Peptides against a protein of PDB entry 8OXM. Designs and how they scored, part 36

Target 1, 371 residues: chain A of PDB entry 8OXM
Amino acid sequence: FKAEFRLAGGVNLPKIIDCVGSDGKERRQLVKGRDDLRQDAVMQQVFQMCNTLLQRNTETRKRKLTICTYKVVPLSQRSGVLEWCTGTVPIGEFLVNNEDGAHKRYRPNDFSAFQCQKKMMEVQKKSFEEKYEVFMDVCQNFQPVFRYFCMEKFLDPAIWFEKRLAYTRSVATSSIVGYILGLGDRHVQNILINEQSAELVHIDLGVAFEQGKILPTPETVPFRLTRDIVDGMGITGVEGVFRRCCEKTMEVMRNSQETLLTIVEVLLYDPLFDWTMNPLKALYLQQRPEDETELHPTLNADDQECKRNLSDIDQSFNKVAERVLMRLQEKLKGVEEGTVLSVGGQVNLLIQQAIDPKNLSRLFPGWKAWV

## One batch from the design tools (peptide; aimed at target 1 D185 P216 T217 K368)

Design b2_p16_1_s4 (made by RFdiffusion4, then SolubleMPNN; from b2_p16_1, 12 letters changed)
Fold by OpenDDE base, seed 3:
Parts: structure tokens; sequence; C-alpha cells
Structure b2_p16_1_s4 (fold): chain B 371 residues (1-371), chain A 16 residues (1-16)
């Protein structure tokens, strides 16, 4: 380890450390001191499993369908070491950085990212109809620009085309795998893009097994397929390559039902894997900028857990775990809203749900559904 | 460790 460290910023002030591996390579590592990295570590293992299933199938292997993974070493329930994703940038930093974001550079006459956020925050407590109208006004005055990511990074037309294809495949694979696992909290800071490969890296995997649906503002989309995500695919959008890659990923997941159920069952009943949504976590994920000032994290979680009867907690937990397994089995059978769908029918339904402006307008404003 | 158990179950499920 080098003697120097840098601060990455953010609420938890994580430390960036440089280390030399036994292979003589320098690697950056992020040391987090307040986050439970065990959930991230477990979800990375599940992603590695999904990648193994995708590599066994000839059609998904030929398409190079993979979900990008990173190394996690949990040290405790509240500390660990992450492999720093070198050469990645949050899609939110590229798109909506306050100083030089792509929206400001390419669309200087559109609404600012701040104006869009303000308009959506003003209607946060309003009807779904009012949210939809304001979301449509925001979308009209905030046009997609994510096509420019590949155009800026890849000047050679043949390389540009290859990288746009890699991006589209990465979105498709991560969207379907993420949907099967019920991965939530897919805001623009939790999705990184690799500046060399154009592949996505999903971080902060603390909302899984559809626990985003029990947030104070429920998640209404199966994955992030917002207008900028689609714009990065180029002129064909969700049609052609994206749809076919989603279908081929879903086919492999459905054909691997027994393996995926067995793995998830073991994880749901692991006493070390806290996947359940709690009220404090829900409050943290949907905290308002106005509330940032008062929540001193000095509430010792230790004292209030002791008094719930262990039996009622365990019965409630087991009933939630059983419902998660049943819903996972339904997804892997293609059961949506009580109807058995083909792979193409299921993928089509998920795409329509993810791009529906009525679903997008209902999301928490911090998710930035207009980006 | 729980991680070795998960890895062993994962490796066993991959051999089926």
Amino acid sequence: as target 1 above (371 residues)
Amino acid sequence: SGEELVKGILEAALKL
C-alpha cells in the first residue's frame, strides 16, 4: 500500500488508496467505512454466476453478453475494500455535471439539470396526473444527448460502431439480469460507463429482490431505460440489437430456472445477508436535500431492535423470503400479471414498462427519470 | 466461511 490516500467525496468520505498487487500492478482501491459491502459482494457473486450461464450458451457467448463485475472484499458489516473502477465515469456525471455536463454542452437552450429537478420536486407530493404533465414538459425541454458519449470517446467510425454495439449489449444484459434479481435504485450515479469499453458497471447493489417497490416512493420500472440510456444505442433505440440481446439473456435465465432459484434460496436464508428493506435505509435512499441537515447518524441502531419478539420477526421474514422466491419463479416461467408470456412477449412488456412516461413520472425525483 | 459455503454451493450447482 502507498502511504498516501485521497478522499472520494460524498457523505461517507471513502478513502481511495493505491496498492501494488503480488503481480507488480498498481491498483486503486476504495475503502468504505459506513456501507454494508456484503450485499454488494453477494450480488457480484450472483452476477458472476449469471455470466457463467451466459458463457455456456452459444448464442449469448457469440454476442459477448456479460454483466460487468468488480471485486468486493467485505471487512465487516460496515466496512470493506472495493476495486476502484478505473476508467469509468458515472453516467450522471457525464450527462448532468453542473459545470460541463453533456446536456449543457450540446443543449445549452434546454432546461438546466437543476431546473428539471426543481420542477419535479415541486410536484413530488402531487397527483400522478400533475406529475405526468410536469414530467412531459421537462422531457420536451430536456432532450437526450448520450449519443455523444461514444462520439466523443471513439473518433474512428469502425471503433465507434463496435463500442455503441458493446454499450447496447451491456444495457440489455444488465437490464434483464437486474430485472430477474429485482435490482433497484438504478439512479444515474449508481451506473458507471467504462470510457474504453463503453460497457456499464452497476454499483451500490443495496436494493435487490424488488425491495425498491416498498420504498416510500415505489419503483415503477423494471430497470433504467430512460431517454438518454436509449439515445446511447443510436438511431435504432430499443429495436434490433437491444431487443434481441434482452431476449437471448432472458432465454438463458429462464432455461437456468432451477440453478437460479437454488442460489437465491440459499442467499435469502443466509443470516449474514441482510437484503430486507428497513425504514432507516428507505429514508436514506429517498432523503430530501432539505432533510440532509438534521439527520445526524448518531441513532445507535443497537437499542431499538431488542424488543420485537424474535418469533414474529422470523415469521415475517420467512413470509417475505417465500414471496421473493415465488416471484422469482414466476419471472423465470414468464408469468407477468398472472399470464404466461413467451420470451419475446415478456421482454416486450418489460421494455414498454421501462419506457412508459407514466411509470417514469412516478419515480422519486432523485432517480432523475428525465435523464 | 459463509462465502466459502456460497462458493461451494455455486460450484456444486454449476456441476449439475
Scores: peptide ipSAE 0.008, ipTM 0.474, DockQ to the pose 0.019
OpenDDE base, seeds 1, 2, 4, 5: peptide ipSAE 0.007, 0.008, 0.007, 0.000; ipTM 0.480, 0.485, 0.456, 0.349

Design b2_p16_2 (made by RFdiffusion4)
Pose (drawn by RFdiffusion4):
Structure b2_p16_2 (pose): chain A 334 residues (1-279, 317-371), chain P 16 residues (1-16)
Amino acid sequence: FKAEFRLAGGVNLPKIIDCVGSDGKERRQLVKGRDDLRQDAVMQQVFQMCNTLLQRNTETRKRKLTICTYKVVPLSQRSGVLEWCTGTVPIGEFLVNNEDGAHKRYRPNDFSAFQCQKKMMEVQKKSFEEKYEVFMDVCQNFQPVFRYFCMEKFLDPAIWFEKRLAYTRSVATSSIVGYILGLGDRHVQNILINEQSAELVHIDLGVAFEQGKILPTPETVPFRLTRDIVDGMGITGVEGVFRRCCEKTMEVMRNSQETLLTIVEVLLYDPLFDWTMNPFNKVAERVLMRLQEKLKGVEEGTVLSVGGQVNLLIQQAIDPKNLSRLFPGWKAWV
Amino acid sequence: AEEEAEKIEEERLEEA
């Protein structure tokens, strides 16, 4: 074990450690004290199940739809450990870096990130109209730059297109799974982009199962589909590879709702922390019902096809009205 | 619970 450890930041102060194994290769682990990783363990298990189901289905096997997973080992009710992701860089560090940010490097005339943060802080005390107007003004003077990422990393057109296609597929699959699982904490620091495979990886998973509505600032989108992600998917935008991949993933999930419910039914017997406190779990049953409704496409008794559900999700995600009410720290304009 | 939710948003804001 290495004698030094680093802090990853945050109120809980997670610890980062390095271990040297028998082969001598250093492996980085993240011990997360005062936090419950049992929910993250369930998330990783359902991620692996979705990846296996996508691999089994011939329609998705050809499209090579995969979900990037990292091992999470719970150690106690209030602690655990997880595998650190190597060879990845934060999206916000690449895009909105103060020093060498992509938006500053490509569009110096556009508004800086500090100006946008100041405007968002000044406008949180305003009403809906002023928030919508400021958001539209910010979007007018802040063009997406993320499309140049592979252009700056993959000079060969074949490799560049391969990496762009893998990025688009990984974004579609992650977005579908996050909507199904109700993942809300999807700001720039929770998503890591690989420098080689260019596949997005979700690392935080801190809050899910429709927890953003509980937060003071509700989460009005099911997944992150900001202007930067759409521009980086290519000229075609959401139409094309993203829509088809979302439809295929939704079809696979509708075909495997039995396996998904079997995986998620681990609750109601060993409830995790932050629940059933302050004295057939209530919130567990509620989230199971909500997941079943999402999977069956019933909601309030209405039937919705896979294509219609995908179109509705795209419309909700790209709607500036929903983006205006989001948390300023979520970086909806980014 | 409300205080914890506020702390999460404050933490996110500090990170940004």

Design b2_p16_2_s1 (made by RFdiffusion4, then SolubleMPNN; from b2_p16_2, 11 letters changed)
Fold by OpenDDE base, seed 2:
Structure b2_p16_2_s1 (fold): chain B 371 residues (1-371), chain A 16 residues (1-16)
Amino acid sequence: as target 1 above (371 residues)
Amino acid sequence: LEEKNKLLVEEILKKW
């Protein structure tokens, strides 16, 4: 390791370190402190499994459907090393950076990212109707610009077209696999885009198995398919390549139901893997920017020693695990709201749910559903 | 397909 480190931004100030491998290559690594990286490590293994299933199927292999993965090495319950996703940028940094964001550059007369956030924060405690009206006003005055990512990065038209297809396939694959696994907290800083491949890298996998639905503001969408995410696909939007890649991914997941259920069952009952949402984590994920000064939630493992009888904890845990497995089985059977859907019907429902402005308007304002 | 998937599960579980 080099003797010098850099701080990454954010509340936890993760350390960027450079290491020299035995091959003489420099590799950047992110050292997180005060975070449990075990969930990220487990979810990366599940993504690698999903990639193996997708590579075994001829139709998904031909389409090059994969989820981008990164290396995670948990060192303790509160520390670990992440592979630095070299050549990636958060989609939020590209889109809504205060000085040089794509919205500011391409739509200078639209609302600022700050104005949009302020308007949605003002209605956060209001009715769903008031949230919807303000969300529609924000959306009207904040038009999507993510198409310009590929146009800025890929000047050759043939390369541009290939990279836009790679992006669309990456969104489709990660959306369907993310839905099956119940991946939440898909805000614009938790999704990176690779500046060379145009593929997405999903980071911070701490909300899985639909635990986003038990947040103080429940998650109302199956995955992130916001207007900018769709704009990056180009003129066809969700139709054509995206939809077909979702359907082919869903087909492979449904045809692999026994494998997926067995793996998730082993994970859910692993006593070393805490996937459940706790109140401190819920508060941290949905904290107000104004409250950043007072709540350092030191997720102290010691505050979990509320001496509830071990038997009552185990029974409550088992009931939650059973419910997660039942819901996973329903998804893999195409059961939505008590109805059995075809792959095309299920994918269509998920797309409609993900793009519905009523669902998007109900999300926590920090999720930035207008982006 | 089921047999190939069982072998895959066993191979994954051996890596954990």
Scores: peptide ipSAE 0.022, ipTM 0.618, DockQ to the pose 0.017
OpenDDE base, seeds 1, 3, 4, 5: peptide ipSAE 0.000, 0.011, 0.021, 0.023; ipTM 0.289, 0.438, 0.570, 0.594; seed 5 fails the geometry check

Design b2_p16_2_s2 (made by RFdiffusion4, then SolubleMPNN; from b2_p16_2, 7 letters changed)
Fold by OpenDDE base, seed 4:
Structure b2_p16_2_s2 (fold): chain B 371 residues (1-371), chain A 16 residues (1-16)
Amino acid sequence: as target 1 above (371 residues)
Amino acid sequence: LEEKAKKILEEILKKA
């Protein structure tokens, strides 16, 4: 390890450390000191499996449909080393960086990211109707700019076109696999874009198996398909390449039902894989700026062994795992809201749900559904 | 555990 480290920024202050391998090659590593990387490591293995399924199918292989993976080595429940995704930037940093974000550069007369957040926070406890109205006002005054990512990075028109297609394919693959695995909406800082490939890298996989639906503000979208995510696809938006890549990914997932169920079953019943949402994790993921003042570290919450009878905990856990498996089986059968859909029908429903301003307006404002 | 999950994955991937 080199003695020098860099801060990557963000709440957890991850440290970028350069490591010289036994092969004499320098490798950048990100050291997280506050996150449980075990879930990330497991989800990366699941993504590798999904990639193997996608590579076996001729139609998905021809389209190069893959989820970008990174190496994760969990060291403890609160620390680990991940491969730093060199040549990637968080989409949130590109879009809404306070100093030089693309929204500020390309849309200087639009609302600031802060104004948008403030407006949506003011209505956070209001009706769905009030949330929708304010979300529509925010969206009108905060127009998408993510098309400029590929235009800035790829000056050659032929390269630009191919990279926009690679981006669109990456969004499609990650959206459908993310839906199958129940990753839900993704915070804009937890989606990296590769500056060379235009492919997405999903990080911080702490919400899986639809556990986002049990958050204090439940998730209302199957995956992140916000206006900027769509804008990056160019003029066709969700139509054409994106839709076809979603359908081909969904075909592979549905045709791999037995394999996916078996693997998810093994993971759900793994005693070392804590995928369940806990109240502290839920609070951390949806912390209000107002609630930052009351986190006095009362270190002295006694180990009140909630002697919930071990039997009732195990029965509760098993019932949650069974429900997750049942819902996964439904998804893989194309069962949505009690109706069996074709691949095209299911993908269409998911796209409609993901882009619906009514669903987006109901998301936690901290996740910036207007971006 | 990673090795066991990897082995299970490899066995499933050999049978599929």
Scores: peptide ipSAE 0.009, ipTM 0.464, DockQ to the pose 0.019
OpenDDE base, seeds 1, 2, 3, 5: peptide ipSAE 0.000, 0.009, 0.008, 0.007; ipTM 0.284, 0.488, 0.468, 0.496

Design b2_p16_2_s3 (made by RFdiffusion4, then SolubleMPNN; from b2_p16_2, 12 letters changed)
Fold by OpenDDE base, seed 3:
Structure b2_p16_2_s3 (fold): chain B 371 residues (1-371), chain A 16 residues (1-16)
Amino acid sequence: as target 1 above (371 residues)
Amino acid sequence: MEEKNRLLLEEIEKKL
């Protein structure tokens, strides 16, 4: 380790450290404190398994279908080390940075990212109808620009085409794998894009197994397939490459049902792996930017009084785990809303759910469904 | 020329 560290900023003040390997290569790492990285580590292992399944299949291997992974080393229940994803940027930083965001550069007459957020926050407690109307107004006055990412980074037309294809494949693979695992909290800061490969890196995997549906504002989409995400695919959008890559990924997942169920079962019953949503985590994930000032969770460790019968907690946990496994089995059988669907039918339903402006308008404003 | 290239790209994308 080098003797010097940098702060990455934010409430938890994560430390950026540089390590020299036995190979003489420098590797940057992020040390997080006051954060439980065990869920990220577990989800990365599941992604590596999914990648192994995708590499064994000829059709998915030919398409280079992979979910990007990073190294996670949990050190304690409240600390760990992450691989620094060098050469990645949050899609939100590229799209909606207040200073030099792509929306401001390419669409200077559209609503600002701040105006869009304000409009959606004003209707946050309103009816679904009012949310939908305001969301449609925002969408009309905030047009997608993510096509320009590949155009800025890849000036050679042949490279540009290859990278746009790599992007589309990465979105497809991560969307289907993410759906199977019930991955939530896919806001624009939790999705990185690699500036060299155009592949996505999903970070902060703390909402899994459909636990996003039990948030105070429930998640209403299976994955992020917003207008900018689609715009990055080019002229065909969700049709052609994206749809076929989703279908081929779903086919491999469904054909690997026994393996996926067995591994997820072991993980759900691991007493060291707390994947359940708690009220404090729910409040943190859906906290308003304006409310950041007051919640110092000085969780004094002295609330020993929740010795609620270990038996009732265990019975409640087991019932939730059984329900998650049952829903995972349904997904892997193509059971949606009590109906058995083909791979193409299931993928089509998921795409329609993900792009539906009625579903998108119901999301928490911090998710930025208009981006 | 641009429209022909667009159609060719769409055709390639449909075959991939």
Scores: peptide ipSAE 0.000, ipTM 0.275, DockQ to the pose 0.013
OpenDDE base, seeds 1, 2, 4, 5: peptide ipSAE 0.000, 0.000, 0.000, 0.000; ipTM 0.295, 0.288, 0.369, 0.270; seeds 1, 2 fail the geometry check

Design b2_p16_2_s4 (made by RFdiffusion4, then SolubleMPNN; from b2_p16_2, 10 letters changed)
Fold by OpenDDE base, seed 2:
Structure b2_p16_2_s4 (fold): chain B 371 residues (1-371), chain A 16 residues (1-16)
Amino acid sequence: as target 1 above (371 residues)
Amino acid sequence: LEEKNKLKVEELLKKA
């Protein structure tokens, strides 16, 4: 490691450090403090297994369907080192960061990202109907621009076309794998895009196994397929390449049911792998910008755990783990809402759920469902 | 190597 570091910004002030490998190459690393990277490390291993399954199948291998992975080294319960994804940018930084975001550049007469967020925050405690109406007004006055990512980064038309296909395949693979694993908290800062490959890198994997559904504002979509995500696919949107890549990914996942269940079962019962949602984590993930001032970091986790009988905690944990496994088995059988669906039917349902403005309007405003 | 890296990260975290 070099002696110098840079701040990446954000609440936890992660530090970017450079290290020299045994090969003499410099590599950037992100040192994250006050965050448990064990979940990220485990989820990266699961993604690597999913990639192995996708490479074994001829149809998914031919399409180069893969979820991007990065190296995670957990150092403690609250610290670790991430491989810094050099040449990646958060999709939120490209789209809505400051006055230089793509929305401001390409749609200067639309609502600002701040105006959109404010409007959705004002209705956060309102009815689903009021949320939907305001979300539709926001969407009308905040039109997607993510098509310009590939156009700005890839000036050659043939390269541009190939990169747009790589993007679309990456969204499809990560969406289906993420749905199977119940990956949540897919806000615009937790999804990076590689500026060279146009592939997505999913970070902050701390909401998995549908634990996003037990947040104070439950997650209502299976994955992020918002208007900008779709706009990046080009004129066909979710039709054609995206849908076919989702179907082929889902086919491999369903045909690998036994392997996936066995792996997830081992992980759910691993005492070193805390995947459960706790109230403090839930509060942190859905904290209001207005509430940032008063939360002193002095909530010692130590005082509340001591009084529950170990037996009642273990029984409650086992019931949640069993429910997660049952739901995973249902997904891998194509059981949705008590009905067995074909791969095409299941993928269609998931796409419809993910693009439904009623579902999107119900999300926590920090998720930025209008982006 | 892991222990040296851990110590260096702990030193970096203390300097924030």
Scores: peptide ipSAE 0.012, ipTM 0.404, DockQ to the pose 0.032
OpenDDE base, seeds 1, 3, 4, 5: peptide ipSAE 0.000, 0.011, 0.011, 0.005; ipTM 0.374, 0.400, 0.383, 0.381

Design b2_p16_3 (made by RFdiffusion4)
Pose (drawn by RFdiffusion4):
Structure b2_p16_3 (pose): chain A 334 residues (1-279, 317-371), chain P 16 residues (1-16)
Amino acid sequence: FKAEFRLAGGVNLPKIIDCVGSDGKERRQLVKGRDDLRQDAVMQQVFQMCNTLLQRNTETRKRKLTICTYKVVPLSQRSGVLEWCTGTVPIGEFLVNNEDGAHKRYRPNDFSAFQCQKKMMEVQKKSFEEKYEVFMDVCQNFQPVFRYFCMEKFLDPAIWFEKRLAYTRSVATSSIVGYILGLGDRHVQNILINEQSAELVHIDLGVAFEQGKILPTPETVPFRLTRDIVDGMGITGVEGVFRRCCEKTMEVMRNSQETLLTIVEVLLYDPLFDWTMNPFNKVAERVLMRLQEKLKGVEEGTVLSVGGQVNLLIQQAIDPKNLSRLFPGWKAWV
Amino acid sequence: LTPKQKAVLEKRKSLL
């Protein structure tokens, strides 16, 4: 074990450690004290199940739809450990870096990230109209730059297109699974982009199962489909590869709702922390019902096709009205 | 809000 450890930041102060194995290769682990990783263990298990189901299905096997997973090992009710992701860079560090940010490098005339943060701080005390107007003004003077990422990393057109296609597929699959699982904490620091495979990886998974509505600032989108992601998917935008991949993933999930419910039914017997405190779990049953409704496409008794559900999710995600009410730190304009 | 939700909220505030 290495004698030194680093802090990853945050109120809980997670610890980063390095271990040298028998082969001598250093492996980085993240021990997360004062936090419950049992929910993250369930998230990783359902991620692996979805990946296996996508691999089994011939329609998705050809499209090579995969979900990037990292091992999470719970150690106690209030602690655990997880595998650190190597060879990945944060999206916000690439895009909105103060020193060498992509938006500053490509579009110096556009508004800086500090100006946008100042405007968002100043407008949080305003009403809906002023928030919508400021958001539209910010979007007018802040063009997406993320499309140049592979252009700056993959000079060969074949490799460049391969990486862009893998990025688009990974974004579609991750967005579909996050909507199904109700993942809400999807700001720039929770998503890591690989420098080689160019596939997005979700690392935080801190809050899910429709927890953003509980937060003071509700999460009005099911997944992150900001202007940068859409521009980086290509000229076609959401239409094309993203829509088809979303439809295929939704079909696979509708076909495997039995396996998904079997995986998620681990609750109601060993409830995790932050629940059933302050004296058939109530919130566990509620989230199971909500997941079942999402999977069956019933909601309030209405039937919705896979294509219609995908179109509705795209409309909700790209709607500036929903993006205006989001948390300023979420970086909806980014 | 649970301690975990508060920590998420403080993390978001630090991005401002």

Design b2_p16_3_s1 (made by RFdiffusion4, then SolubleMPNN; from b2_p16_3, 6 letters changed)
Fold by OpenDDE base, seed 2:
Structure b2_p16_3_s1 (fold): chain B 371 residues (1-371), chain A 16 residues (1-16)
Amino acid sequence: as target 1 above (371 residues)
Amino acid sequence: LTPRQQAVLKELESLL
């Protein structure tokens, strides 16, 4: 380890440290403080298992369908070393950076990212109808630009085309696997893009098993498929490559039902794996940027000494775990809204739910559904 | 865990 560190931006002030490996190579590492990285570590193992299932299937292997994984070394409940995703950038930093974001560069006459956020925050406590109207106004005056990522990074047309396909496949694979696992909190800072591969890296995996639905502002989309995410796919959008890659991923997941249920059952009953949503975590995830300054000291997890009878906690936990397993089994059978769907029907429903401006307008403003 | 679940886990651990 070098003695020098840099601060990465953000609430938890993560430290970037340089490490020399046993091979003599310097590697940048992110040391997250104050976050439980055990959930990220467990979810990376689940993604590795999903990648193994995808590599065993000829159709998904031929399409190179994989989820990008990274090494997580938990050091404590509040600290760990992440393998820093070298050569990645948050999609939010590329799109909506205050100084030189792609929206500002390519659409200088559109609303600023700040204006969009302000408009959506003003209606946060309003009706769904008012949220929808303001979201549509924001979307009309904030047009997608993520197509320019591949155009800026890949000047050769053949490379550009290959990287756009890699991006589209990465979005498809991560969207379907993320839906099966009930992965939430897919805001623009929790999705990185690799500047060399154009593949996505999903970070901060602390909202899983549909626990995003029990947030104070519940999640209303199965995955992030916002206008910029779609724009990065190019002119075909969600049609063709994306849809086919979603269907092929869903086929493998549904055909692996027993394996996936067994994995998730073990994880849900692991006493070291806290996947449940708690009120403090919910408050933290949906804090306003203005409120970030005051609440830093009081996330002492030691006040869980609410002496609820151990028996009542265990019974409530078991009921939630059973409900998660039942819902996972439904997804893997193609049961949506009480109806059994084909793979194509299920994937179509999920795409429609993810792109529906009514669903997107209901999300927490910090999720930035207009991006 | 059932004997079947244990066998699936052991297979999965061998793949990681």
Scores: peptide ipSAE 0.018, ipTM 0.558, DockQ to the pose 0.020
OpenDDE base, seeds 1, 3, 4, 5: peptide ipSAE 0.000, 0.015, 0.016, 0.017; ipTM 0.300, 0.527, 0.507, 0.555; seed 1 fails the geometry check

Design b2_p16_3_s2 (made by RFdiffusion4, then SolubleMPNN; from b2_p16_3 with K4R K11E R12L K13E)
Fold by OpenDDE base, seed 2:
Structure b2_p16_3_s2 (fold): chain B 371 residues (1-371), chain A 16 residues (1-16)
Amino acid sequence: as target 1 above (371 residues)
Amino acid sequence: LTPRQKAVLEELESLL
């Protein structure tokens, strides 16, 4: 380890440290403080297993369908070392950086990212109808630009096409696997893009097993498929490659039902794996940017000494775990809203749910559903 | 792109 560190910014002030490997190579690492990285580590193992299933199937192997994974070394409940995703950028930094974001560069006459956020925050406590109207106004005056990522990074047309395809495949694979695992909190800072591969890296995996649905503002989409995410796929959007890659991923997941259920069952009952949503975590995830300055000191997790009888906690936990397993089994059978769907029907429903402006308008403004 | 150009792109994308 070098003695010097840099701050990466953000609420938790993560430290970037340089490490020399046993091979003599310098590697940048991110040291997150105040975050439980155990959930990220467990979810990376689940993603590695999903990648193994995808590599065993000829159709998904041919399409190179994989979820990008990174190494997580938990050091404590509140600290760990992440393998820094070298050569990645948050999609939010590329799109909506205040100084030189792609929206500002390519659409200088559109609403600023700040104006969009302000408009959606003003209606946060309003009706779903008012949220929808303001969201549609924001979307009309904030047009997608993520197509320019591949155009800026890949000047050769053949490379550009290959990288746009790799991006589309990465979105499809991560969307379907993320849906099966009930992965939430897919805001624009929790999705990185690799500047060399155009593949996505999903970080901050602390909302899983549909626990995003029990947030104060519940999640209303199965995955992030917002207008910029779609714009990065190019002119076909969600049709063609994306849809086919979703279907092929869903086929592998459904055909692996027993394996996936068994693994998720082991994880849900692991006493070291806290996947449940708690009120403090919910408050932290849906804090206003203005409120970030004051609440930093009080996330001492030690005040969970609410002496609820151990028996009542265990019974409530078991009921939630059983419900998660039942819902996972439904997804893997193609049961949506009490109806059994084909793979194509299920994937179509998920795409429609993810792109529906009514669902997107209901999300927490910090999720930035207009991006 | 025309609908035909989109279909050709989708075919090319399926071969890669």
Scores: peptide ipSAE 0.014, ipTM 0.493, DockQ to the pose 0.014
OpenDDE base, seeds 1, 3, 4, 5: peptide ipSAE 0.014, 0.012, 0.000, 0.013; ipTM 0.507, 0.428, 0.352, 0.480

